# Peptides against a protein of PDB entry 5OOQ, part 64

Target 1, 227 residues: chain A of PDB entry 5OOQ
Amino acid sequence: YREDVRQVVTHPANALSFLQPGRLVEISVNGKDNYGWGAVVDFAKRINKRNPSAVYTDHESYIVNVVVNTMYIDSPVNLLKPFNPTLPEGIRPAEEGEKSICAVIPITLDSIKSIGNLRLYMPKDIRASGQKETVGKSLREVNRRFPDGIPVLDPVKNMKIEDEDFLKLMKKIDVLNTKLSSNPLTNSMRLEELYGKYSRKHDLHEDMKQLKRKISESQAVIQLDDL

## One batch from the design tools (peptide; aimed at target 1 R119)

Design b2_p30_2_s3 (made by RFdiffusion4, then SolubleMPNN; from b2_p30_2, 14 letters changed)
Fold by OpenDDE base, seed 2:
Structure b2_p30_2_s3 (fold): chain B 227 residues (1-227), chain A 30 residues (1-30)
Amino acid sequence: as target 1 above (227 residues)
Amino acid sequence: EYDEFEIDYSLLSEEEKKFQEELLEEQLKR
């Protein structure tokens, strides 16, 4: 369900109006390269100069330039091509213990995991020497100030997504979350009632109660992961 | 006004604005 929400949120019809310069976005390239939160520089319609008739999916039809401060220091950043979201081999975020640098990378909308409700004050010329590092410092400060996470835009309340199917999806998610939060207690009470009637052994009753709680808890975790 | 970043309050309800402001104040104290 999280992916379904992400697909709607990152659709051009919804996302582009919130990709102002400085807007924070959480970036995951190819579903594996997590750069964390970056800052939007700009975006443009994707154009293939070699094949002007090229058709892209909605989520691949725009290029978003973002500043990240998590680029691996030895990444071949010199091979980055403006407006080319196909990143060269070796372009990746720094792993634990590795040094990172600031870089501007072109990504597609499909590489946006979340859109934050924070905007950095961006330099006028991000490509000027030292400017991306300034943004990098700001990103570090944001992460420091928001240890529990950067506030994410609410798709309905903030982004005003009014699609009926999407609203139904959101309602379903809300219901599921409510059920997940209440299920362990409800199941425990019901189990106690059932097994209290059938079990003559107090120890067996307690064992079954504990087992059912564990099962319910595990199911809740699985369902949450599927959302 | 913060020197480095701002919350887009134009997208928030008055209640949400208040919450975010309080949160930000708490964070600045840390």
Scores: peptide ipSAE 0.335, ipTM 0.816, DockQ to the pose 0.173
OpenDDE base, seeds 1, 3, 4, 5: peptide ipSAE 0.318, 0.160, 0.337, 0.287; ipTM 0.806, 0.728, 0.808, 0.741; seeds 3, 4, 5 fail the geometry check

Design b2_p30_2_s4 (made by RFdiffusion4, then SolubleMPNN; from b2_p30_2, 13 letters changed)
Fold by OpenDDE base, seed 4:
Structure b2_p30_2_s4 (fold): chain B 227 residues (1-227), chain A 30 residues (1-30)
Amino acid sequence: as target 1 above (227 residues)
Amino acid sequence: EYDEFEIDYELLSEEEAKIQEELVKRQLER
């Protein structure tokens, strides 16, 4: 369920309006490299100058530059190319016991795990010396202030996602969460299993595919009307 | 140990900000 919600939340039609400078986003690159919460610098539509005919998925069609404070200190950050989400080899978050540094990394929307309900006031020039570190300090302070986690934007209440199929999905999730929270025998593994079983039983994956299609169609219509 | 300093940030709503501030205060009083 969380992945299904994430797909909708991180779709350009929904996410871009909330990717203002300073917006906190939780970052996971390639499903393995968890950078934690970072701060948005800016975003741009992905353009391949070498292959202008390149077609990207909706979630890969934009590049978001984010400041992270969890970059492994020995990562080759000098090889990072602005607006290139294909990260060089060795770019990774610090593991337990390793030192970290601040870096600006380009990510796709697909690398956003969640969007926070918090924005930092960002320096005017993040590329200036010391500015990334200032943001890094702010990120540490935020994490300190929110030990139970940074508040996440509510897709319905905050992001105003009003798609009927999505609302139905959210209602199902809420019902499931209520049932699980009321069950003292529910642990995290059981929760995931129940989500999986529920998803399979109710074909939530198909519902999400339909939703994605509708969103894509709506965007295509907008492009046609602009043409 | 985190160095306590003031940061400039904004939550989406003032109501949410107040709720979070109260939570932080309660945690600091513990």
Scores: peptide ipSAE 0.069, ipTM 0.500, DockQ to the pose 0.120
OpenDDE base, seeds 1, 2, 3, 5: peptide ipSAE 0.040, 0.034, 0.038, 0.043; ipTM 0.493, 0.474, 0.566, 0.427; seed 2 fails the geometry check

Design b2_p30_3_s1 (made by RFdiffusion4, then SolubleMPNN; its pose is not in this set)
Fold by OpenDDE base, seed 4:
Structure b2_p30_3_s1 (fold): chain B 227 residues (1-227), chain A 30 residues (1-30)
Amino acid sequence: as target 1 above (227 residues)
Amino acid sequence: MEEEEEKRIQEEILERSKELIEEAEKKREE
């Protein structure tokens, strides 16, 4: 169901109007290379100059240039070609423990996992020195400000997708989510989280009590010395 | 997160991003 929603959301008819410069998008290339959240630079219709008769799927018919801050530092970024979504070998996100850099990568709509409900202010020329890195700083700030995840555009409320079948799909998902939330296992996990929070609060409270006791004991000793 | 708080954060992020870009542009001109 999530994939079905993604297919609708990332369809050109719906997505393109929300791919303004600075729009945040979550990027997964070829289903394996997760770059996380990036910022849209621009987009264009995919044109194959060598094969003008090339037919692309709807989700592959547009190229979106995005700034990411998760590119592996040793990736051959110099081989990247604007508006060419066929990425050179070695272009990948940094893994855990690896250093990353900022890069502009061309992706298809199919590589968009989600569209964020916020935009960054974008430079006039992303190719100017330091501009990609500046956008990268903003991306880090966004992640800092949304530790639980960047807000995603609501397909109905924000994107105003009014297709009846899609609305039915969304309703089904809501029902499933409700069932999941009512599932005893889910409730048990939530309870465990609540108990964890409670335990931490209790520990702090006990620490405070112990500290207060120590302070009181110290005061009592001082009073005894003053007798 | 409350919707109002989210909106506030979004605006702050936008503003900060603009400031950073402007600062970077200024540094290049110097």
Scores: peptide ipSAE 0.557, ipTM 0.915, DockQ to the pose 0.388
OpenDDE base, seeds 1, 2, 3, 5: peptide ipSAE 0.548, 0.309, 0.552, 0.544; ipTM 0.912, 0.827, 0.915, 0.912; seed 3 fails the geometry check

Design b2_p30_3_s3 (made by RFdiffusion4, then SolubleMPNN; its pose is not in this set)
Fold by OpenDDE base, seed 2:
Structure b2_p30_3_s3 (fold): chain B 227 residues (1-227), chain A 30 residues (1-30)
Amino acid sequence: as target 1 above (227 residues)
Amino acid sequence: MEEEEERKLQEEILEESKKLIEEAEEKKKE
């Protein structure tokens, strides 16, 4: 059920509005490489220049650039390609006893384990010397202040996910946490229906953004012609 | 009370992170 919640929370229709610069996110790449909490730099829709017809899943359709402070020191960070979530071989978090460094890594939404209810003040230019390390210091401070874990956004209270099926899911989880007796198979089928709804909502949102851009561009052109 | 405390912590973290960035920028100018 936690995975089901994660899938809903990290869906573009829900997650993108909470991926502002400085937003803390918990990162797990490929379900194995846990980088811990990082800070969002920015995000962009995934575009494959080599194959414009490439179809990505909803959770893979956006790339999020995140500062982490847990990168293994000997990782080939110089091989990282902006907005390429396919990480080079050797890119991994530091294990216990290993030294770590700060790095900006491109991840997909699917690599977000949790979205924190905290934001850092981000530098204007994260690529400037020392800026990543400064963010890294802030991340360490946050972790120090929250020894029991960084507070996670509440999907309902904070993210305002009001989908009826999702609310039912949350209620079921709450009940299960108290009773451990409900049938897990019935809940998976409802999740697929939820995904369908979110996909449609996302498409509409993107269409609206595109329309707004076109309108703005058209207005700008008109203003230029009136000049 | 929990929400207010959380909000205060959020603000404090944000402010501290801002200070760190500002300090780092000042050190680069020196």
Scores: peptide ipSAE 0.422, ipTM 0.871, DockQ to the pose 0.597
OpenDDE base, seeds 1, 3, 4, 5: peptide ipSAE 0.414, 0.385, 0.415, 0.437; ipTM 0.869, 0.860, 0.864, 0.875; seed 5 fails the geometry check

Design b2_p30_3_s4 (made by RFdiffusion4, then SolubleMPNN; its pose is not in this set)
Fold by OpenDDE base, seed 5:
Structure b2_p30_3_s4 (fold): chain B 227 residues (1-227), chain A 30 residues (1-30)
Amino acid sequence: as target 1 above (227 residues)
Amino acid sequence: MEEEEEEKLQEEILKESKKLIEEAEKKKEE
């Protein structure tokens, strides 16, 4: 059930409006590498220049750049490529007893475990000397203030996800948590229906974004011609 | 009460994070 909720929450139709600069997100890469809570720098639609016809799943169709403060110190961070979610070998979080550093890593939406109900103030240039470390200090302070965990966005109250099937899923989770029942009902078929609904909303959102961009570009061209 | 307390804490964290960045920028100019 938690994974089902995560799939809905991290879908582009729901997540992108909450991935502003400084938004805290909990990061797990490939379900193995847990970086803990990081801060969003920016995001962009995934473009494969080598294969323009590449089709990505909804959860892999965007790249999110995030600052983490848990990168293993000897990781080959110099090999990281912006907007390339395929991380080089050796890029991993520090284990217990190892030293960590701050780094910006590109991740997919599928690597977001949760979205926090907190935002940091982000520097204008995160690549400037000392800026990642400053964000790292803020992340440590946040963790200090929330020893029981960073507050997560409520999918219904905060994210305004009003889909009836999703609401039913949330109610089932609440009932299961209350009953401490070990029987996860996998509603796989309902998840596919939910994905279909969100895909349509996402397509509309992207169309609107593209239209706004075209309008902005046309206005910029007009201004250049008037100069 | 819980929502108001959470909002206050969110604002405090945002303000503190801004202060840290501004302090770091000032140290580079010096």
Scores: peptide ipSAE 0.386, ipTM 0.855, DockQ to the pose 0.591
OpenDDE base, seeds 1, 2, 3, 4: peptide ipSAE 0.361, 0.382, 0.363, 0.357; ipTM 0.848, 0.855, 0.849, 0.848; seeds 2, 3 fail the geometry check

Design b2_p30_4 (made by RFdiffusion4)
Pose (drawn by RFdiffusion4):
Structure b2_p30_4 (pose): chain A 225 residues (1-48, 51-227), chain P 30 residues (1-30)
Amino acid sequence: YREDVRQVVTHPANALSFLQPGRLVEISVNGKDNYGWGAVVDFAKRINNPSAVYTDHESYIVNVVVNTMYIDSPVNLLKPFNPTLPEGIRPAEEGEKSICAVIPITLDSIKSIGNLRLYMPKDIRASGQKETVGKSLREVNRRFPDGIPVLDPVKNMKIEDEDFLKLMKKIDVLNTKLSSNPLTNSMRLEELYGKYSRKHDLHEDMKQLKRKISESQAVIQLDDL
Amino acid sequence: SPSFEEIAEIDDSVSEEEKEEILEEWEENA
């Protein structure tokens, strides 16, 4: 349900109104590369120029400044409006140095939208400007070690559509349902949950393999035939 | 230590109570 709410928040109709310059966002592009918290510089509509149609979330491209880019990542390959990050551009690993950079992303690559925004120079492309902004991101990350506060979708973003409101209530219902479980006030909860979640991943992983073996035992494209 | 106004600002859509809480957390972590 939370992932369902995220799509409603990041949809251009609601998200673009709050994508002013300097807006803080948590970037997780394609659910794989997590760049941490960054600052939005600008955004524009995506024009595919073959005029191809785009999904609502991919219909727009946002340039953001990050401070967790891998230092030896080849940033010279980036095109201004191409959100497909070339192979080798990745967030710095846990033991590798980082460098401030600007990357393009689609809206689907935004994990959360912050209620804070930075002061940004007019030309982020100017010399040393992207570096200076990266310093400010490092300070915000220090003052908020647990995380940056998110924008409230209803109170702040004034999202009042009825279908969305039922979705928010569905979450509150499951939370109070979760808070009424005997294990909520337990010490072994982290231990048992992890022990179970590992067993569950295997079950789902084994089920994936279990089906592959059976379909391949028989002829391959007999069904296609 | 830099002040909050030197680094960033809070969105105008955020309530006053939430602004006060954010500023208190900012000062505690200075």

Design b2_p30_4_s1 (made by RFdiffusion4, then SolubleMPNN; from b2_p30_4, 12 letters changed)
Fold by OpenDDE base, seed 4:
Structure b2_p30_4_s1 (fold): chain B 227 residues (1-227), chain A 30 residues (1-30)
Amino acid sequence: as target 1 above (227 residues)
Amino acid sequence: APKPEELFEILDEVSEEEKEEILKRYQENL
C-alpha cells in the first residue's frame, strides 16, 4: 500500500505544487540508488529535443533537479546533464566507508520516495562555487536534528489530496497501522521509548534513537510486506 | 548550532500545531 500512496503523492497533479526550491524530498533512483533526503532546486516539463513525439508516463514527464549530499566522491558528476534524468554509468550514492560529495542530479517524480514538510533556505545561485556544499551542510544539520526522520507531508492534511479512492486507501492504512500499534511488541517498543525520554543520559537517548530508527525501518519493511 | 529558522521554513500547508511539534523535535536534539 505504501507504493500506492507514493504513486498518488508523486503524481504531477499532487507533487508539483510542493516542489518549491529548497523542499526536502527523499530520493531513490531506479529503486536501488538511495540518496536519502535532498533539496529541490527546480523542476521542468520533460522535453525530448531529439524526439519531440516522445510520450512519457505521468511520473516520468517532469524532471526535478535536486541537491544531494550523498553522491559517491568518484562518481562522474561532470557527465551529469541538467534536465536529463538518464544518469551516466557510475553515478551512485556513496556506500558505507566511502566519501560523499554534494551534487545536483536530475530525477523524475518516480524517483521521489517522500516529500518533506520542510523547505531549506536555498542560495540564489546553486551552481555557483560552494553553494551545493552549503546546502549539503544544511541537509546534514537537519538530518542530525531529526534522527527519527525528517517529517513527511501528510497527503490528506497537508497536500489536500481529496481523491475518494485515495482517502479509502489511507483509511485502510490507518486501520492497519492501528492494529500494528496495538501489537504487544510495538507496545513494548513504545514503552522503551517512553522510558528513554525520561532518561537524562545522553548515551541512552542516542541508543534509543538508534533503536527507534531500526524499529521504524523494520516496521516500514513489515508494512511493505503487509501493505 | 543553528536555529531552525536559520535552516528551513515550514510552509502554511502545515498547521501551527504540527509546526510546534516539529520545532520541539528539533530542540530536543540540540
Scores: peptide ipSAE 0.658, ipTM 0.952, DockQ to the pose 0.681
OpenDDE base, seeds 1, 2, 3, 5: peptide ipSAE 0.650, 0.655, 0.654, 0.652; ipTM 0.952, 0.954, 0.954, 0.952

Design b2_p30_4_s2 (made by RFdiffusion4, then SolubleMPNN; from b2_p30_4, 11 letters changed)
Fold by OpenDDE base, seed 3:
Structure b2_p30_4_s2 (fold): chain B 227 residues (1-227), chain A 30 residues (1-30)
Amino acid sequence: as target 1 above (227 residues)
Amino acid sequence: APKFEDIAEILDEVSEEEKKKILERYEKNL
């Protein structure tokens, strides 16, 4: 059930509007590399320049650049490519007893375990020397101040996910937490229907984004003509 | 130690009570 919730929350139709610069997200890459909480820098639609016809799943269709403070110090961070979520070999979080550094890593939506309620103030140029370390200090402070965990977005109250099947899923989770068993298989079967709805919502979101860009471009042209 | 408002903000629609609870949690762990 937690994975089902995560799939809904991290779907582009839901997650993208909550990936503002500085938004805290909990990161796990490939189900094995836990970087803990990081701060969003930016995101972009995944484009393969070598294969423009490449089709990605919804959860792999966007790249999110995130500052983490848990990168292993000897990781080949110089090999990191912005907007390339295929991380070089050796890029990993520090283990217990190892030293860590701050790094900006590109991840997919599928690598997000949780989205936090908090947003850090971000420097104007995160790529400037020392700026990622400043964010790293803020991350350490926030983690210290929330030993019970950074507050996570409520998918209903905060994200305004109002899908009836999702609400039913959430209710079932609540019931399970109170010792009433619901059939997990029934919930998983309805997830496909939810994905269909979210796919349509995502298409509309992209259309709106394109429209906003066109409007901005048109306004810029008008301003040039007025000059 | 930095104040909450110096390093972070809550962007989402949360109740004033929920916001207060978050801030209290932050402040309790000085």
Scores: peptide ipSAE 0.528, ipTM 0.931, DockQ to the pose 0.609
OpenDDE base, seeds 1, 2, 4, 5: peptide ipSAE 0.444, 0.445, 0.445, 0.448; ipTM 0.861, 0.861, 0.858, 0.862; seed 2 fails the geometry check

Design b2_p30_4_s3 (made by RFdiffusion4, then SolubleMPNN; from b2_p30_4, 9 letters changed)
Fold by OpenDDE base, seed 5:
Structure b2_p30_4_s3 (fold): chain B 227 residues (1-227), chain A 30 residues (1-30)
Amino acid sequence: as target 1 above (227 residues)
Amino acid sequence: APKFEDIAEILDEVSEEEKEKILKEYEENL
């Protein structure tokens, strides 16, 4: 169900209105390269100058330029072509322990995992020296302020997606979430808050962190399977 | 660290006018 929601949310008819400069978007390229939250620079209709007759799917028909602060430092960023979402080989996020840099990458709508409710104040000229790094600093600060994740736009309340089939889908998801929230696992999060208060006396904090991680991983797997 | 208000804003709504503009552009480019 999450993918179904994503397909609707990232459809041009819905997404483009929310791709203002500075809009935070969560980026996953080719289903494997997770850049995390980036900031929209701009977007444009995808035009293939070499093949003007090229037909793209709706989700591939627009290119969104985004600033990311998670680009692997040794990525061949010099080979990036503006408005070409076919990224050169070696363009990837930094892995754990690797150094990252700020880069502007062209992505398709299909590479947007989520659209945040936040917009960064963007420099007038993002291509100027040092401006990407400024945005990168802002991204880090936002991520620091939202340790539980950047709030995602509500497709219905915020994006005002009124498609009947989509609304039915959202209702189904809401019912499932309600069932999941009624599950003892939500009580476990409250128990974690309670345990966090008691954990001041014993090394239970690490055990809880591990348990939280396991629960989160298990929930993520269940949510991936059920959604 | 910069104040949050200096670096970001909540933008959870888009005006209908802006939506229509973008949709027209989308339709024209289809």
Scores: peptide ipSAE 0.468, ipTM 0.869, DockQ to the pose 0.247
OpenDDE base, seeds 1, 2, 3, 4: peptide ipSAE 0.451, 0.459, 0.443, 0.456; ipTM 0.858, 0.870, 0.851, 0.865; seed 4 fails the geometry check

Design b2_p30_4_s4 (made by RFdiffusion4, then SolubleMPNN; from b2_p30_4, 14 letters changed)
Fold by OpenDDE base, seed 1:
Structure b2_p30_4_s4 (fold): chain B 227 residues (1-227), chain A 30 residues (1-30)
Amino acid sequence: as target 1 above (227 residues)
Amino acid sequence: APKPEDLFSILDEVSEEEKKEILERYEKNR
């Protein structure tokens, strides 16, 4: 059920509006490499220049660049390619007792374990020398201030996910947390229905984003003509 | 203990509810 909730929360239709610069996200790459809490730099729709016809799942259709402060110091960070979520071999978080460094890592939405209810101030140019380390310092401070964990966005109260089936799922989870009676199969079927709804919402959101971009571009052209 | 204000200075966005919770936790740890 937790995974089901995560799938809904990290769906583009829900997550993208909360991936502003500085948004804290908990990162687990491929369910194995836990980087802990990082800060969002930006995100972009995944485009395969070599294969423009490539179809990605919803959770793999966007790349999120995040600053982490838990990268293993001897990781080949120089091999990281911007907007390529396929990480080079050796890119991993530091283990206990190992030294870590700050790095910007591209991840998919599927690598987001949770979305925090906090945003850091982000440097204007995160790629400038020393800026990642500044964010790393802020991340350390936040983690220090929240020893019991960084507050997570409430899917209903904060993210305003109002889908009836999702609400029912959440209620069931609450009941299950109390009764431990799970019907995973029933929930999975409902999740598929939810994904269908979210897919439609995502399409609308993307259309709106494209429209806003066109409007902004038009306004920029008008401003150039007025100069 | 570091002051809550120091934390708020590094946060671009934090809800009023979260601020309240942060302050309450700070007071309890004092």
Scores: peptide ipSAE 0.386, ipTM 0.855, DockQ to the pose 0.135
OpenDDE base, seeds 2, 3, 4, 5: peptide ipSAE 0.370, 0.380, 0.325, 0.333; ipTM 0.847, 0.853, 0.805, 0.813

Design b2_p30_5_s4 (made by RFdiffusion4, then SolubleMPNN; its pose is not in this set)
Fold by OpenDDE base, seed 3:
Formats: sequence, C-alpha cells, structure tokens
Structure b2_p30_5_s4 (fold): chain B 227 residues (1-227), chain A 30 residues (1-30)
Amino acid sequence: as target 1 above (227 residues)
Amino acid sequence: SEEKEKKEKEEKEIIEKLLEEKLIAPPEER
C-alpha cells in the first residue's frame, strides 16, 4: 500500500507541480542507495539525443537535479553527467563512519521516496563554488529542527489528489494503521486505471505549460517591440 | 487525536521559526 501511494504521488501529473527549486525530497536510488533528504534544483523532461525514439516509463521520463549532503567523499563526482540519471560506478552515499560531501545528482521520479512540505531558500547560482555547501548546511539545520522527520506533503490536503480510487486506498491505509491487521489485498487492477487518468492529466498540464511559455515568449517579444 | 493536534502544532511552530530565519520559503498559497 505504501508503494502504491508512492507511485501515485511521484507520477509526473502529481509530482512536477511540487518540484520547485528548494523543495525537499527524500531520495533512494535503485532502491539501495539512500541519500536522505535533498533539495530540488530543477527538473527537465528526459531526452536521449543518441536515441530519440527511446521510450521511458512515466516515472523515468523526467530528470530531477537534487542537492544531497550525504555523498561519499571519495565518490567520482567529476564523472557525473548533467541530465544523466545513470550514475557512474562508485557514486554512493557515505556509510557509517565515512565522510560526506555535498553534490548535485540527477535522479528520476522513481528515486523519490517522499516529497516534503518544505522548500529551502536556494542560492541563485547553485553551481558556484561554496553554494552546494550552503544548501548542505541548510539541509542539516532543517533535519536538526525536525527530529521526528521532515513533514511530508499530504497527498489529499496539499497535493489535491481527489481520485476516488486513491481516496479509497488512503482510507484502507488509515484503517490498516488503526487495525494492526496487515491484509495485503493488492487490488493491482485499480492502479492501471489510476495511471491512465494521471497520464491524461499530465498531457493536459504539459500542453498548458507549453502554451503559457509560448504566450510569455510572445509577450516578451511584444515588449521588445514597444522599446 | 490530541497527539496528532500536538504534533501539528509543534511542526507549525518549527516552520514559523524557519520562515523567520529565512531558511525556508513561504508555503505557496494554493
């Protein structure tokens, strides 16, 4: 059930509107490399210049650049490629007793465990010397202030996910949390229907964003003609 | 639940301090 909620929350139709600069996200790469809470820098649609016909799943179709403060100090961070979520060998979080550094890593939506209800104040130029370390200090301070964990976005109250099947899923989880009875009735069939609804919503949202960009660009051109 | 209300109040107080210190950005009013 928690994975089902994660799949819905991290779907592009729901997640992208909350991935503003400074948004806190909990990161797990390939289900094994836990970086903890990081801060979003930006995101972009995944494109393969070498293979334009490459088809990605919805959760792999976007790249999110995030600042983490848990990168192992001897990781080959110089081998990181912008907008390439396939991390080089040796890129990993620091283990217990190892030193960590701040790094910007590209991840997919599928690498997001949770989305926080907080946004850090971000420097304008995160790539400038010392700026990643500033974000790293802010991350440490926020984690220190929330010993019980950083507040997570409520999918219903904050994200406004109002799908009836999703609401039923959330109610079932609440009942299971109140009742220690773990009956894993995976109604797998309803997730595909949910994804179909989110896919349609995503397409409309991207079309609207593209339209807004075109309008903004046209207005900028009009303002230049008025100068 | 009284415990949930207490936790929400404590989280709100922490958020208010973080806003005052300019460590976090204001929540987007949707």
Scores: peptide ipSAE 0.566, ipTM 0.916, DockQ to the pose 0.605
OpenDDE base, seeds 1, 2, 4, 5: peptide ipSAE 0.566, 0.566, 0.564, 0.564; ipTM 0.917, 0.916, 0.915, 0.916

Design b2_p30_6 (made by RFdiffusion4)
Pose (drawn by RFdiffusion4):
Structure b2_p30_6 (pose): chain A 225 residues (1-48, 51-227), chain P 30 residues (1-30)
Amino acid sequence: YREDVRQVVTHPANALSFLQPGRLVEISVNGKDNYGWGAVVDFAKRINNPSAVYTDHESYIVNVVVNTMYIDSPVNLLKPFNPTLPEGIRPAEEGEKSICAVIPITLDSIKSIGNLRLYMPKDIRASGQKETVGKSLREVNRRFPDGIPVLDPVKNMKIEDEDFLKLMKKIDVLNTKLSSNPLTNSMRLEELYGKYSRKHDLHEDMKQLKRKISESQAVIQLDDL
Amino acid sequence: PSAHPLTEEEQEELAEEEEEEGIAELIYPP
């Protein structure tokens, strides 16, 4: 349900109104590369110059400044409006140095939108400007070690559509349902949940393999035939 | 819709409006 709410928030109709310059966002492109918290510089509509149609979330491209780019990542390959990050551009690993950079992303690559925003120079492309902004991101990350506060979708972003409101209530119901479980006030919860979640991943992983073996035991494209 | 980088005056005006509405806080460099 939370992932369902995220899509409603990041949809251009609601998200674009709050994508002013300097807006803080948590960037997780394609659910794989997590660049941490960054600052939005600008955004524009995506124009594919084959005029291909795009999905609502991919219909727009946002340039954001990050401070967790891998230092030896080849940033010279980036095109201004191409959100497909070339192979080799990745977030710095846990033991590797980082460098401030600007990357393009679609709206689908935003994990959360912050209520804070930075002061940004007019030309982020200017010399040393992307570096200076990266310093500010490092300070915000210090003052807020547990995380940056998120914008409230209803109170702040004034999202009042009825279908969305039922979705928010569905979450509150499951939370109070979760808070009424005997294990909520237990010390072994992290231990037992992890022990179970590992067993569950295997079950779902084994089920994936179990089906592959059976379909391949028989002829391959007999069904296609 | 699109957005472009703002000048210093435009950023100060936007910050005053957001403060009155309680939407965001502008943070200056250290």

Design b2_p30_6_s1 (made by RFdiffusion4, then SolubleMPNN; from b2_p30_6, 14 letters changed)
Fold by OpenDDE base, seed 2:
Structure b2_p30_6_s1 (fold): chain B 227 residues (1-227), chain A 30 residues (1-30)
Amino acid sequence: as target 1 above (227 residues)
Amino acid sequence: MSGKQLSEEEQKELAEKEKKEGLFELLKPA
């Protein structure tokens, strides 16, 4: 059921509106490489220049660039390709006892474990020297302030996911937490219906464009206020 | 999803504190 909720939350129709610069997201790449909480830089629709006809699943159709502070120091970060979520071999989080560095990695929505209710104030140019490390320090400070974990967005209250099937799923989870009664098959069918509805109702590309504009406008306003 | 979700009041209080410190911003509860 947690995975079911994650699938709905990380669907482009729901997630993209919350992937503003500085948004905290919990990152797990390929279900094995846990980078912890990172900060969103930006996102873009996944485009294969070599194969424009390539079709991606909804959860793989966007690339999110995130700053992480848990990259293994000896990872071949120079081999990272912008907007290529297929990470080179050796790109991994630091294990216990290993040193870590800050890096920007491209991930898919499917690599988002959770979306935080926090948005960091980001440097204007994250690619400038030292800026990733600044974000890394901010991430450490946030983690220090939240020893019990970073607050996660409430799918209903914060994300305003009001789909009836999703609400039923959430209610079932609540009941399960109390009674351990689950019908995973029913929930899976409902998720498929939800995805079908989202795909029909949302032009994800247009939504992304609108979001980028809003983000740019918001950043401009913030810059004007700082000026 | 477990107890990592803040109440509306907690979110508001935290948002007000963080605006002063300039580290992060919380989304307003709907």
Scores: peptide ipSAE 0.245, ipTM 0.747, DockQ to the pose 0.074
OpenDDE base, seeds 1, 3, 4, 5: peptide ipSAE 0.235, 0.234, 0.028, 0.028; ipTM 0.740, 0.742, 0.509, 0.505; seed 5 fails the geometry check

